Peptides against a protein of PDB entry 5D63. Designs and how they scored, part 13

Target 1, 292 residues: chain A of PDB entry 5D63
Amino acid sequence: SLRRGIYHIENAGVPSAIDLKDGSSSDGTPIVGWQFTPDTINWHQLWLAEPIPNVADTFTLCNLFSGTYMDLYNGSSEAGTAVNGWQGTAFTTNPHQLWTIKKSSDGTSYKIQNYGSKTFVDLVNGDSSDGAKIAGWTGTWDEGNPHQKWYFNRMSVSSAEAQAAIARNPHIHGTYRGYILDGEYLVLPNATFTQIWKDSGLPGSKWREQIYDCDDFAIAMKAAVGKWGADSWKANGFAIFCGVMLGVNKAGDAAHAYNFTLTKDHADIVFFEPQNGGYLNDIGYDSYMAFY

## One batch from the design tools (peptide; made by RFdiffusion4, then SolubleMPNN)

Design b1_p9_2_s2 (from b1_p9_2, 5 letters changed)
Fold by OpenDDE base, seed 2:
Structure b1_p9_2_s2 (fold): chain B 292 residues (1-292), chain A 9 residues (1-9)
Amino acid sequence: as target 1 above (292 residues)
Amino acid sequence: MPLGPLVPP
């Protein structure tokens, strides 16, 4: 079954993603096919899938940027019915905004069925052009039509997945204690993470003994990421991944404070030094405390 | 890099 999370949703037939046009929060904003750039944020193309309790394989899809929801216009079962952004809530009972999402017959892609109409989200004619129509269309779960098959590229991790990634890292002290602050985390590409670091002013910040040292840099980076998240996205129910660690060296005679994020595959952590913007697999310290 | 926070006793 599909997990709660943030997804980039890509057509199985052509290099097109499900895009909320202009990221607009207006009711009736078209959802369209649009090109995307791998390993980037793709601002208008991220969707938070919230599972509906006690309704198998059924979700709302909230556009991360606009905070509006994927909506089948009038819940119509007619082929070619528009799919739009519309105001809603994560646990709505409105069948126009409820989507049953299950594996297709190929076992890799998903199909997206409207709960009420039983029609499927369709990239009309498999059109790869920017602004191509996405509509409800007749179909079945077992047919192989690529216009109705979608890859769900997961862009987030649960707190449990983050905890597991930390636990696999060799640079964790035996006395380690982790403090989880949120339930679901958007994982940023390193380029975006670095840009937030640059925009924070940290590259120009002066290290000063005790008054502005390693802990201040690490906390300032986390604060900058948190602010960036709040300023960038209208959806709720997730955070932006940016951890703070305290570590001790192997000799036990020095300590450091630093940041960390997740690798692209979400399986491992990578350390980030906020004093110089470097990414490291080994920062020279074993973490005895983290919060994220 | 500078010394970080106090380590637990």
Scores: peptide ipSAE 0.030, ipTM 0.733, DockQ to the pose 0.649
Fold by OpenDDE base, seed 4:
Structure b1_p9_2_s2 (fold): chain B 292 residues (1-292), chain A 9 residues (1-9)
Amino acid sequence: as target 1 above (292 residues)
Amino acid sequence: MPLGPLVPP
């Protein structure tokens, strides 16, 4: 079963992703195929899949940027029916916005079926051009047509997954206590994380004893990421991953406060030094406390 | 570059 999370949804046949055109929040905004860049944010191409309670394998798909939902126009079962962004809610009963998402016959890709019409999300003619039509189309779960097969690349982690990544890291003190602040986290590419750091003013901030030292830098980075999230995305129900750690050195005679994020594969953490913008696999401290 | 709080935990 597909987990709740944020996904980049890529066609199985051509290098095209499901894109909300111009990221517009207007009702009826076309959802189209569009090129993407791996390991980047792909702003208009991120979708929060929210599972519907008591309805097997069924979700709403909220565009992160616009806060609108994937909608089959008039719920029509006609082949070629437009798929658009439309206002909605995560737990709507409107069958135009309910999508049954299950593995295709190849066991890797998914098919996206409208709950009401039973038609499938289709990249029409497998067109790889920017702005290519995405529509509801007749089909079956067993068909191998790549026009209706989609890879769901997960761009977020649950709090439990983040906790597991931390637990695997060797730089955790035996007295470690972690505090989880949210339930689902968009994991940023390092380039985006660094840009937020630059825009925060931290690169120009002066270290000052006690009044603006390591903890202030680390908390300021956390706050900057939080604000960036609020200012960048209209969807709700997720946070942006940025952790704060307190650590102690091996000798036990020095401490530090720093940030951390997740690696690209979400399996590990990487440390971030907000005083210089550096990423490190070993920051020289073992964490005894984190919040994220 | 000073790195930490006054005292370790």
Scores: peptide ipSAE 0.029, ipTM 0.739, DockQ to the pose 0.701
Fold by OpenDDE base, seed 1:
Structure b1_p9_2_s2 (fold): chain B 292 residues (1-292), chain A 9 residues (1-9)
Amino acid sequence: as target 1 above (292 residues)
Amino acid sequence: MPLGPLVPP
């Protein structure tokens, strides 16, 4: 089954992603096919899939940027019915906004079926052009039509997945205590994480003994990421991944405060030094505490 | 234990 999370949803036939046109929050905003740049944030193309309790394989899809939901216009079963952004809620009972998402016959891609109409999300004519129509269209689960097959590239991690990534890292002290602050985390590309760091003013911040040292830098980075998240996205129910760690050196005579994020594959953590903007696999400390 | 900074150059 598809896990709760944030996804970049890409057509299986052509290099096109499901895009909310202009990221607009207006009801009836077209959802269209659009080109994307790999390993970037792709602002209008991120979707939070929220599983509906007690309804198998059924989700709402919230556009991360607009905070609106994928909606089949009037719930019509007619082929060519528009799929739009529309106001909604994560656990709506409106069948226009309920989507059954299951593996296609190829075992790698998914099909997205409207719960009410039983039609499928279709990239009309497999058009790879920017602004190509996405519509509800007749189909079956076993058809091989790539117009209705989508790769769900997960852009987030659960708190449990983050916890597991931390536990696998060799730079964790035996006394480690972790504190989880949220349930689901958008994992940023390093370029975006670095840009937030730059925009925070931390690169120009002066280190001062005790009054503005390692802990202040680490907390300031986390605060900057939190504010960036709040200012950038209208959807709720997720956070932006940015951890704070306290670590002790191998000699046990010095400690440090620093940040961390997840690697691209979400399997490991990478340390981030907020005093210089560096990413390190080994920061020279073993973490005895983290919050994220 | 004191928190040891990375002192910038």
Scores: peptide ipSAE 0.031, ipTM 0.749, DockQ to the pose 0.177
Fold by OpenDDE base, seed 5:
Structure b1_p9_2_s2 (fold): chain B 292 residues (1-292), chain A 9 residues (1-9)
Amino acid sequence: as target 1 above (292 residues)
Amino acid sequence: MPLGPLVPP
């Protein structure tokens, strides 16, 4: 079963992703096929899948950027019916915005069926061009047509998954206590995380004894990421991953405050030093406290 | 790199 989360949704046949054209929040904005760059944000191509309670394998798909929802125009079962962005809510009863998402016959890709019309999200003619039509189209669950098969690349982690990644890290103190602040986290590419750090002004900030030292840098980075999230995305129900840790050295005579994020595969954490923008697998401290 | 005077629990 597909988990709640943020997904980049890529066609199984051609290198095209489900894109909300221009990231527009206007009702009726076309959802189209568009090229993407692996391991980047792909701003208009991120979708929050929210599972509908008591409706098996059924979701709304909220565009992260626009805050609008994937919508089958008039819920029509006619082949070629437009799929657009439209205003909605995560737990809507509108069948135009309800999508049953299950594995295809290949066991790797998914098919996206409109709950009402029973038609499938289709990259029309498998067109790999930017702006290619995505439409509702007739099909079956067992059909092998790659126009209707989609890879769901998970771009977020649950708080439980983040907690598990931390627990696997060798640089966690025996007294460690973590505090989870949110339920679902968009995990940023390091390039984006670094850009937020640069834009925060932290690279030009001067360390000053106690008045602006390690904890101030670490908290300022977390605040910058939080603000970036709020300013960048119109969807709700998720946070941007950026942790703060307090750690102690092996000798037990020094402590430090720093940040951390998740690796690309979401299996591990990597430490981030907000005083210099460095990523480290070992920051020289074992964490006794984190919040994220 | 300078550190702050944090105290472990």
Scores: peptide ipSAE 0.033, ipTM 0.760, DockQ to the pose 0.835

Design b1_p9_2_s3 (from b1_p9_2, 5 letters changed)
Fold by OpenDDE base, seed 1:
Structure b1_p9_2_s3 (fold): chain B 292 residues (1-292), chain A 9 residues (1-9)
Amino acid sequence: as target 1 above (292 residues)
Amino acid sequence: MPLGNLVPP
């Protein structure tokens, strides 16, 4: 079954993603097909899938940018019914905003069925143009029509997945204690993570013994990422991944504070040095504590 | 060079 998380949702037939037009929070804002750039944020094209308790394979889909929800207009079962952004809540009972999401017959893509109408989210005519209509349309689970098949590319990790990635890393001290702060994390591309670092003013900050040293840099980076998250996204129920680690050297006579994020495949961590903006597979310390 | 001045555990 589909896990709770943030997804980039791409059509299986053409290089088009599910996009909330202009990222607008207005009720009735069209959801459309739009081009995307791989390995970027794609601001208006991220969706938080929240599973509904005790309703199998059923979710709300919250647009990360607008904080509004995917909504089938009037819950109509008519083919061509508009799919729009609309105000809502994660655990709504409104069937216009409830979506059953299961694997298609190809075993790789998903179909998105409205819970009430039983129609499917359809890229009308498979149109690859920007602004192409997305609508509710008649269909079945076993049909091969690519207009109704979607790849769910997961852009986030759970705290458990992050914990597992840390546990696999060879640069973890035997005394390691991790402290999880949130439940789900958007994982940023390194380019975005670096841009936040640049915008924070840390590149111009001077290291000063004890008064503004490694821990200050690492905490300032985490604070900058947290603020960027709050300023960038209207949806709730997730954080932006940026960890802080404390590590000790092999000799045990020196310690350092630094950041870390996840690799593109979410399987491993990569260390980030907030004093110079570098990404490293080995920072020269073994972590005895982290919070993220 | 990155510089750490954290008190070791």
Scores: peptide ipSAE 0.217, ipTM 0.861, DockQ to the pose 0.719
Fold by OpenDDE base, seed 5:
Structure b1_p9_2_s3 (fold): chain B 292 residues (1-292), chain A 9 residues (1-9)
Amino acid sequence: as target 1 above (292 residues)
Amino acid sequence: MPLGNLVPP
């Protein structure tokens, strides 16, 4: 079953992703096929899947950028019915915005069925061009038509997954205590994380004893990521991953505050030094506390 | 190099 999370949704037949045109929050904004760049944010192509309680395999799909929801126009069962962005809520009862998402017959891709109409999200004619029509179309769960099959590439982690990644890192102190702040986290590419760091002004900040030292840098980075998240995305119900750690050196006579993020496969953490923007597998400290 | 100024726990 599909987990709650943020997904990049790619067609199984052609290199096209489900894109909200121009990231517009206007009702009726077309959802279209569009090219994407691997290992990037793909701003208009991220969707928060929110599971509907007590309705098996059924979700709303919120566009992360616009904060609007995938909507089958008039809930029509006619082939070729437009799929658009439309205002909504995560737990709506509007069947135009409810999508049953289950594995296709190939066991890897998913099909996206409108709850009401029972039609499927279809990349019309498998068109790989930018702006290609995505529509509701007749189909069945067992059909192999790649126009209606989608890979759900997870772009986020749950707090539990983040916790697990931390737990297996060798640079965690025996006294470690982690504090989880949110439930689901968008994991940024390092390039984006670095850009946020640059834009925060931290590269130009001067280390000063006590008044602006390691903890200030680390907290400022987390604050910058938080602000970036708030400024960049209109959807709610997720955070941007950026951790703060306090660590002690092997000798036990020095401590440091630093950041961390997740690797692209979400399996491990990587340390980030906010004083210089470096990514390290070993920062020279073992974490005794983190919050993220 | 990074400079820490935390008191160890």
Scores: peptide ipSAE 0.214, ipTM 0.862, DockQ to the pose 0.775
Fold by OpenDDE base, seed 4:
Structure b1_p9_2_s3 (fold): chain B 292 residues (1-292), chain A 9 residues (1-9)
Amino acid sequence: as target 1 above (292 residues)
Amino acid sequence: MPLGNLVPP
């Protein structure tokens, strides 16, 4: 079963992703095929899949940028019915906004079926051009047509997955205590994480003994990421991943506060030094506390 | 100046 999370949804036949046109929050905004850049944020192409309780394999799909939901126009079963962004709620009963998402016959891609109409999300004619029509179309679960097959690339981690990544890292002290703040986290590319750091003013901040030292830098970075999240996305129900760690050196006579994020594959953590913007696999300290 | 100045636990 598809897990709750944020996905970049890519066509199985052509290099096109499901895009909310211009990221607009207006009702009836077209959802279209659009080009994407791997390992980037792809602003209008991120979707929060929220599983519906007690309805097997069924989700709402909320566009992260607009906060609107994938909607089959009038719930029509007619082939070529527009799929648009529309206002909604995560746990709606409106069948126009309910999508059954299951593996296709190839075992890798998914098909997206409207709960009410039983038609499938279709990249019309497999058109790879920007702005290509996405529509509801007749189909079956076992068909091999790539126009209706989609890769769900997960762009987020659950708190449990983040916890597991931390637990695998060799730079964790035996006394480590971690505190989870949220349930689901968008994991940013390093380029985006660095840009937030630059925009925060931290590169120009002066280290001062006790009054503005390592802990202040680390907390300021986390606050900057939190604010960036709130200012950038209209969807709710997720956070932006940025951790704070407190670590002790091997001798046990010095300690440091720093940040961390997840690697591209979400399997490991990488340390971030907010005083200089550096990414490190080893920061020279073993973490005894983290919150994220 | 050091990068860190956190009091060790």
Scores: peptide ipSAE 0.215, ipTM 0.858, DockQ to the pose 0.664
Fold by OpenDDE base, seed 3:
Structure b1_p9_2_s3 (fold): chain B 292 residues (1-292), chain A 9 residues (1-9)
Amino acid sequence: as target 1 above (292 residues)
Amino acid sequence: MPLGNLVPP
């Protein structure tokens, strides 16, 4: 079954993603096929899938940027019915905004069926052009038509997945205590993480003994990422991944505060030094505490 | 810029 999370949703037939046009929050904004760049944010193409309690394999799909939801116009079962962004809530009972998402016959891609109409999200004619129509269309679960098959590329991690990544890292002290702050985290590309660091003013900040030292830099970076998240996205129910660690050296006579994020495959962590913007696999300290 | 200046645990 599909897990709660943030997804980039890509057509199985052509290099096109499900895009909310201009990221607009207006009711009736078209959802269209659009090109994408791998390993980037793809701002208008991120969707939070929220599972509906007690309804098997059924979700709402919230656009991360606009905070609006994928909506089948009038819930019509007619082929060619528009799919748009529309105001809604994560746990709505409106069948226009409820989507059953299950594996296709190929076992790798998914099909997206409207709960009410039983029609499927379709990239009309498999058109790979920017602005191509996405519509509700007749179909079956066992059909192999790539116009109705979608890859769900996971762009987020749960707190449990983040915890597991930390636990696999060799630079964790035996006394380690971790504190989870949120339930689901968008994982940023390093380029975006670095840009937030630059925009925070930290590159120009002066290290000063005790009054503005390692802990201040690490907390300021986390605060900058939090603010960036709040300013960039209208959807709720997720955070932006940026951890803070306290670590001790092997001798036990020195300690440091630093940041960390997840690797591209979400399987491990990488350390980030907020005093110089460096990414390191070994920062020279073993973490005894983290919060993220 | 000495980097680490946290009180050890």
Scores: peptide ipSAE 0.220, ipTM 0.861, DockQ to the pose 0.647

Design b1_p9_2_s4 (from b1_p9_2, 5 letters changed)
Fold by OpenDDE base, seed 5:
Structure b1_p9_2_s4 (fold): chain B 292 residues (1-292), chain A 9 residues (1-9)
Amino acid sequence: as target 1 above (292 residues)
Amino acid sequence: MRLGNLVPP
């Protein structure tokens, strides 16, 4: 079953992703096929899949940027019916915004079926051009047509997954206590994480004993990421991953405060030094506390 | 409670 999370949804036939045109929050904004750049944010192409309780394999799909939901126009079962962004809620009962998402016959890609109409999200004619029509179209679960098959690339982690990534890191102190602040986290590419760091003013901040030292830098980075998240995305129900750690050195005579994020595969953590913007696999400290 | 003084790397 598809897990709750943020996904980049890519066509199985051509290098096109499900894109909310211009990221507009206006009702009726077209959802279209659009090119994407791997390992980037792809702003208008991120979708929060929220599972509907007690309805098997059924979700709402909230555009992360606009905060609007994937909507089959008038719930029509007619082939070629527009799929648009529309205002909604995560747990709506509106069948126009309910999508049954299950594995396709190939076992890797998914098909996206409208709950009401039973038609499928279709990249019309497999058109790879920017702005290509995405529509509801007749189909079956067993069909191999790549126009209706989509890869769901997970761009987020659950708190449990983040906790597991931390737990397997070798630079965790035996006294480690972790504190989870949210349930689901968008994991940023390092380039984006670094840009937030730059925009925060931290690169120009001066270390000062006690009054603005390692803990201030680490907390300021987390605050900057939090603000960036709030300012960048209109969807709710997720956070941006940025951790704070307190660590002790091997000698046990010094401690440090620093940040961390997840690696690209979400399986490990990487340490981030907010005083210089460096990414390190070993920051020279073992963490005894984290919050994220 | 933190262990030791927090310092830059």
Scores: peptide ipSAE 0.035, ipTM 0.754, DockQ to the pose 0.178
Fold by OpenDDE base, seed 4:
Structure b1_p9_2_s4 (fold): chain B 292 residues (1-292), chain A 9 residues (1-9)
Amino acid sequence: as target 1 above (292 residues)
Amino acid sequence: MRLGNLVPP
């Protein structure tokens, strides 16, 4: 089954993603095909898939930017029915906003079926142009039509996945204790993470012994990321990944506070020094505590 | 043990 998470949803036939037009939160905003840039945020193209309890393989899809939900207009089963953003809730009973998502016949891509109408999300004519129509269309689970096949590129990690990535890192002290603050985390590209760092004012902040030193920088970075998340996205039920670590050096006579994020493949962590904006695979300390 | 830290460039 598809896991709860944030996805970039890409057509299997052409380089087009499911996009909420202009990121608008207005009811009836068209969902369209749009170009994307790999390894970037793609602001209007992120969808939180929330599994419906006790309904197999069925989800709501919340646009991360607008906080509105993928909605089949009037729940119509007619081919060509518009798919739009519309206000809703994660656990709605409205069949216009319930989507059964399962693997296609190729075993890699997914099909997205409206729960009520049994029609499928379709990139009409496989049009790769920006603003191309996405509609409900008749189909079957087993047919190979690429207009109705979608790759779900996972853009988030669960707290358990983050925990596992940390556990694999060689720079974790034997006494390490981690504290999980949230359940699901959007993982930012380094470029975005760095921009948040710049915008926070930390690059111009003065180091001062004890009163504003490593722990203050590290916590300020985490706070800046948290605020950026709250200010940037209207959807709920997720956080932005930014960790704080306390580490001890090999000699055991010095400690440091620093940040960390996940690598692009979400398999590992990378350390971030908030005092200079550097990314490091080895920061010279072994972590004995983290919260994220 | 107190936290040690670097001075920004």
Scores: peptide ipSAE 0.034, ipTM 0.751, DockQ to the pose 0.176
Fold by OpenDDE base, seed 3:
Structure b1_p9_2_s4 (fold): chain B 292 residues (1-292), chain A 9 residues (1-9)
Amino acid sequence: as target 1 above (292 residues)
Amino acid sequence: MRLGNLVPP
């Protein structure tokens, strides 16, 4: 089954993603095909998939930016029915906003079927143009039509996945204690993470003995990312990944506070030095505590 | 052992 998480949803036939037009929160806002840039945030094209308890393979899809939900207009089974953003809730019983998502016949892409109408999310005519119509359309689970096949690129990690990534890192102290703050985390591209760092004012902040030193920098970065998340997204039920670590050096005579994020493939962590904005695979410390 | 032993490079 598809895991709960944030996804970038890309057509299997053409380089087009499911986009909520202008990221608008207005009811009836068109969902359209739109170009995307790999390894970027793609603001209007991120969807939180929330699994419905006790309903197999069925989800709501919340647009991360607008906080509205993918909605089949009037739940109509007619081919060409508009798919729009509409107000909703994660665990709604409204079949217009319930989507059964399962693997297609190719075993890599997914099909998105409306729970009520049994029609499928379709990039009409496979049109790769910006603003191309996405609609409910008749289909079957087994047909190979690429207009109805979608790659779900996971853009988030669960707390368990983050914990696992930390646990396999070689720079974790034997006394390590981690504290998980949230359940699901959007993982930012480094460019976005760096931009938040720049906008925080930390690049211009002066290190001062104890009064504003490593712990202050690391906590300020965490706070900046948290604020960025709150200011940027209207959806709830997720956080932005940014960890704080305390570490001790190999000699055991110095300690440091720093940040960390996840690598692009979400399999590993990378350390971030908030005093200079550097990314490091080895920051020279073994972590004995983290919160994230 | 105290935190903050490092300054920016």
Scores: peptide ipSAE 0.032, ipTM 0.756, DockQ to the pose 0.222
Fold by OpenDDE base, seed 2:
Structure b1_p9_2_s4 (fold): chain B 292 residues (1-292), chain A 9 residues (1-9)
Amino acid sequence: as target 1 above (292 residues)
Amino acid sequence: MRLGNLVPP
């Protein structure tokens, strides 16, 4: 079954993603097909899927940017019924905002069925143009219509997945203790992570013995990412991934504080040096503590 | 242990 997480949802037939038009939080804002750029944030195209307890394969879909929810207009079963953003809650009982999401017949893509109407989210006519209509449409689970098939590209990790990625890194050993701060983390592209670093002022910050040294840089980066998250997204129930580590060198005579993030495939961590903005597979230290 | 530091360029 689909896991809780943040997804970029792409049509299986054409290079179009499910987009909340203009990222507007207004009730009735159209959800449309829109082009996307790989390995970027795609601001209006991220959806938090929250599983409904005790209802198999059923979710709410919260637009990360607007904080509104995918909503089938009036819950109508008529083909061509608009799908819009609408105010809601993660664990609503409103069938207009409940979506059963299961694998399609191809075993890779998903279909998105409205819980009440039993119609499917459809990219009308497979139109690849920006602003193309997305609507509820009649269908079945087993048919191969690409207008109703969607790839769910997971853009987040659970705390457990992050913990696992850390644990298998060759520079995490010995007395390591990890402290998990949140449950689900949006993983940023390095370009975005770097931009946050730049905007924080850290590139121009002066290293000063003890008063503003490695720990200050690492904590400032963590704080900058946290602030960026709070300022950028209206949805709740997730954090932005940015870790802090303390490490000791091989000789055991020096320690360092630094950051880390996850690789694109979410399988590994990469170290980030907040004093120079560098990404490294080996920062020269073995971590004995992290929080993220 | 007191933390070490990278000297920025």
Scores: peptide ipSAE 0.028, ipTM 0.737, DockQ to the pose 0.176

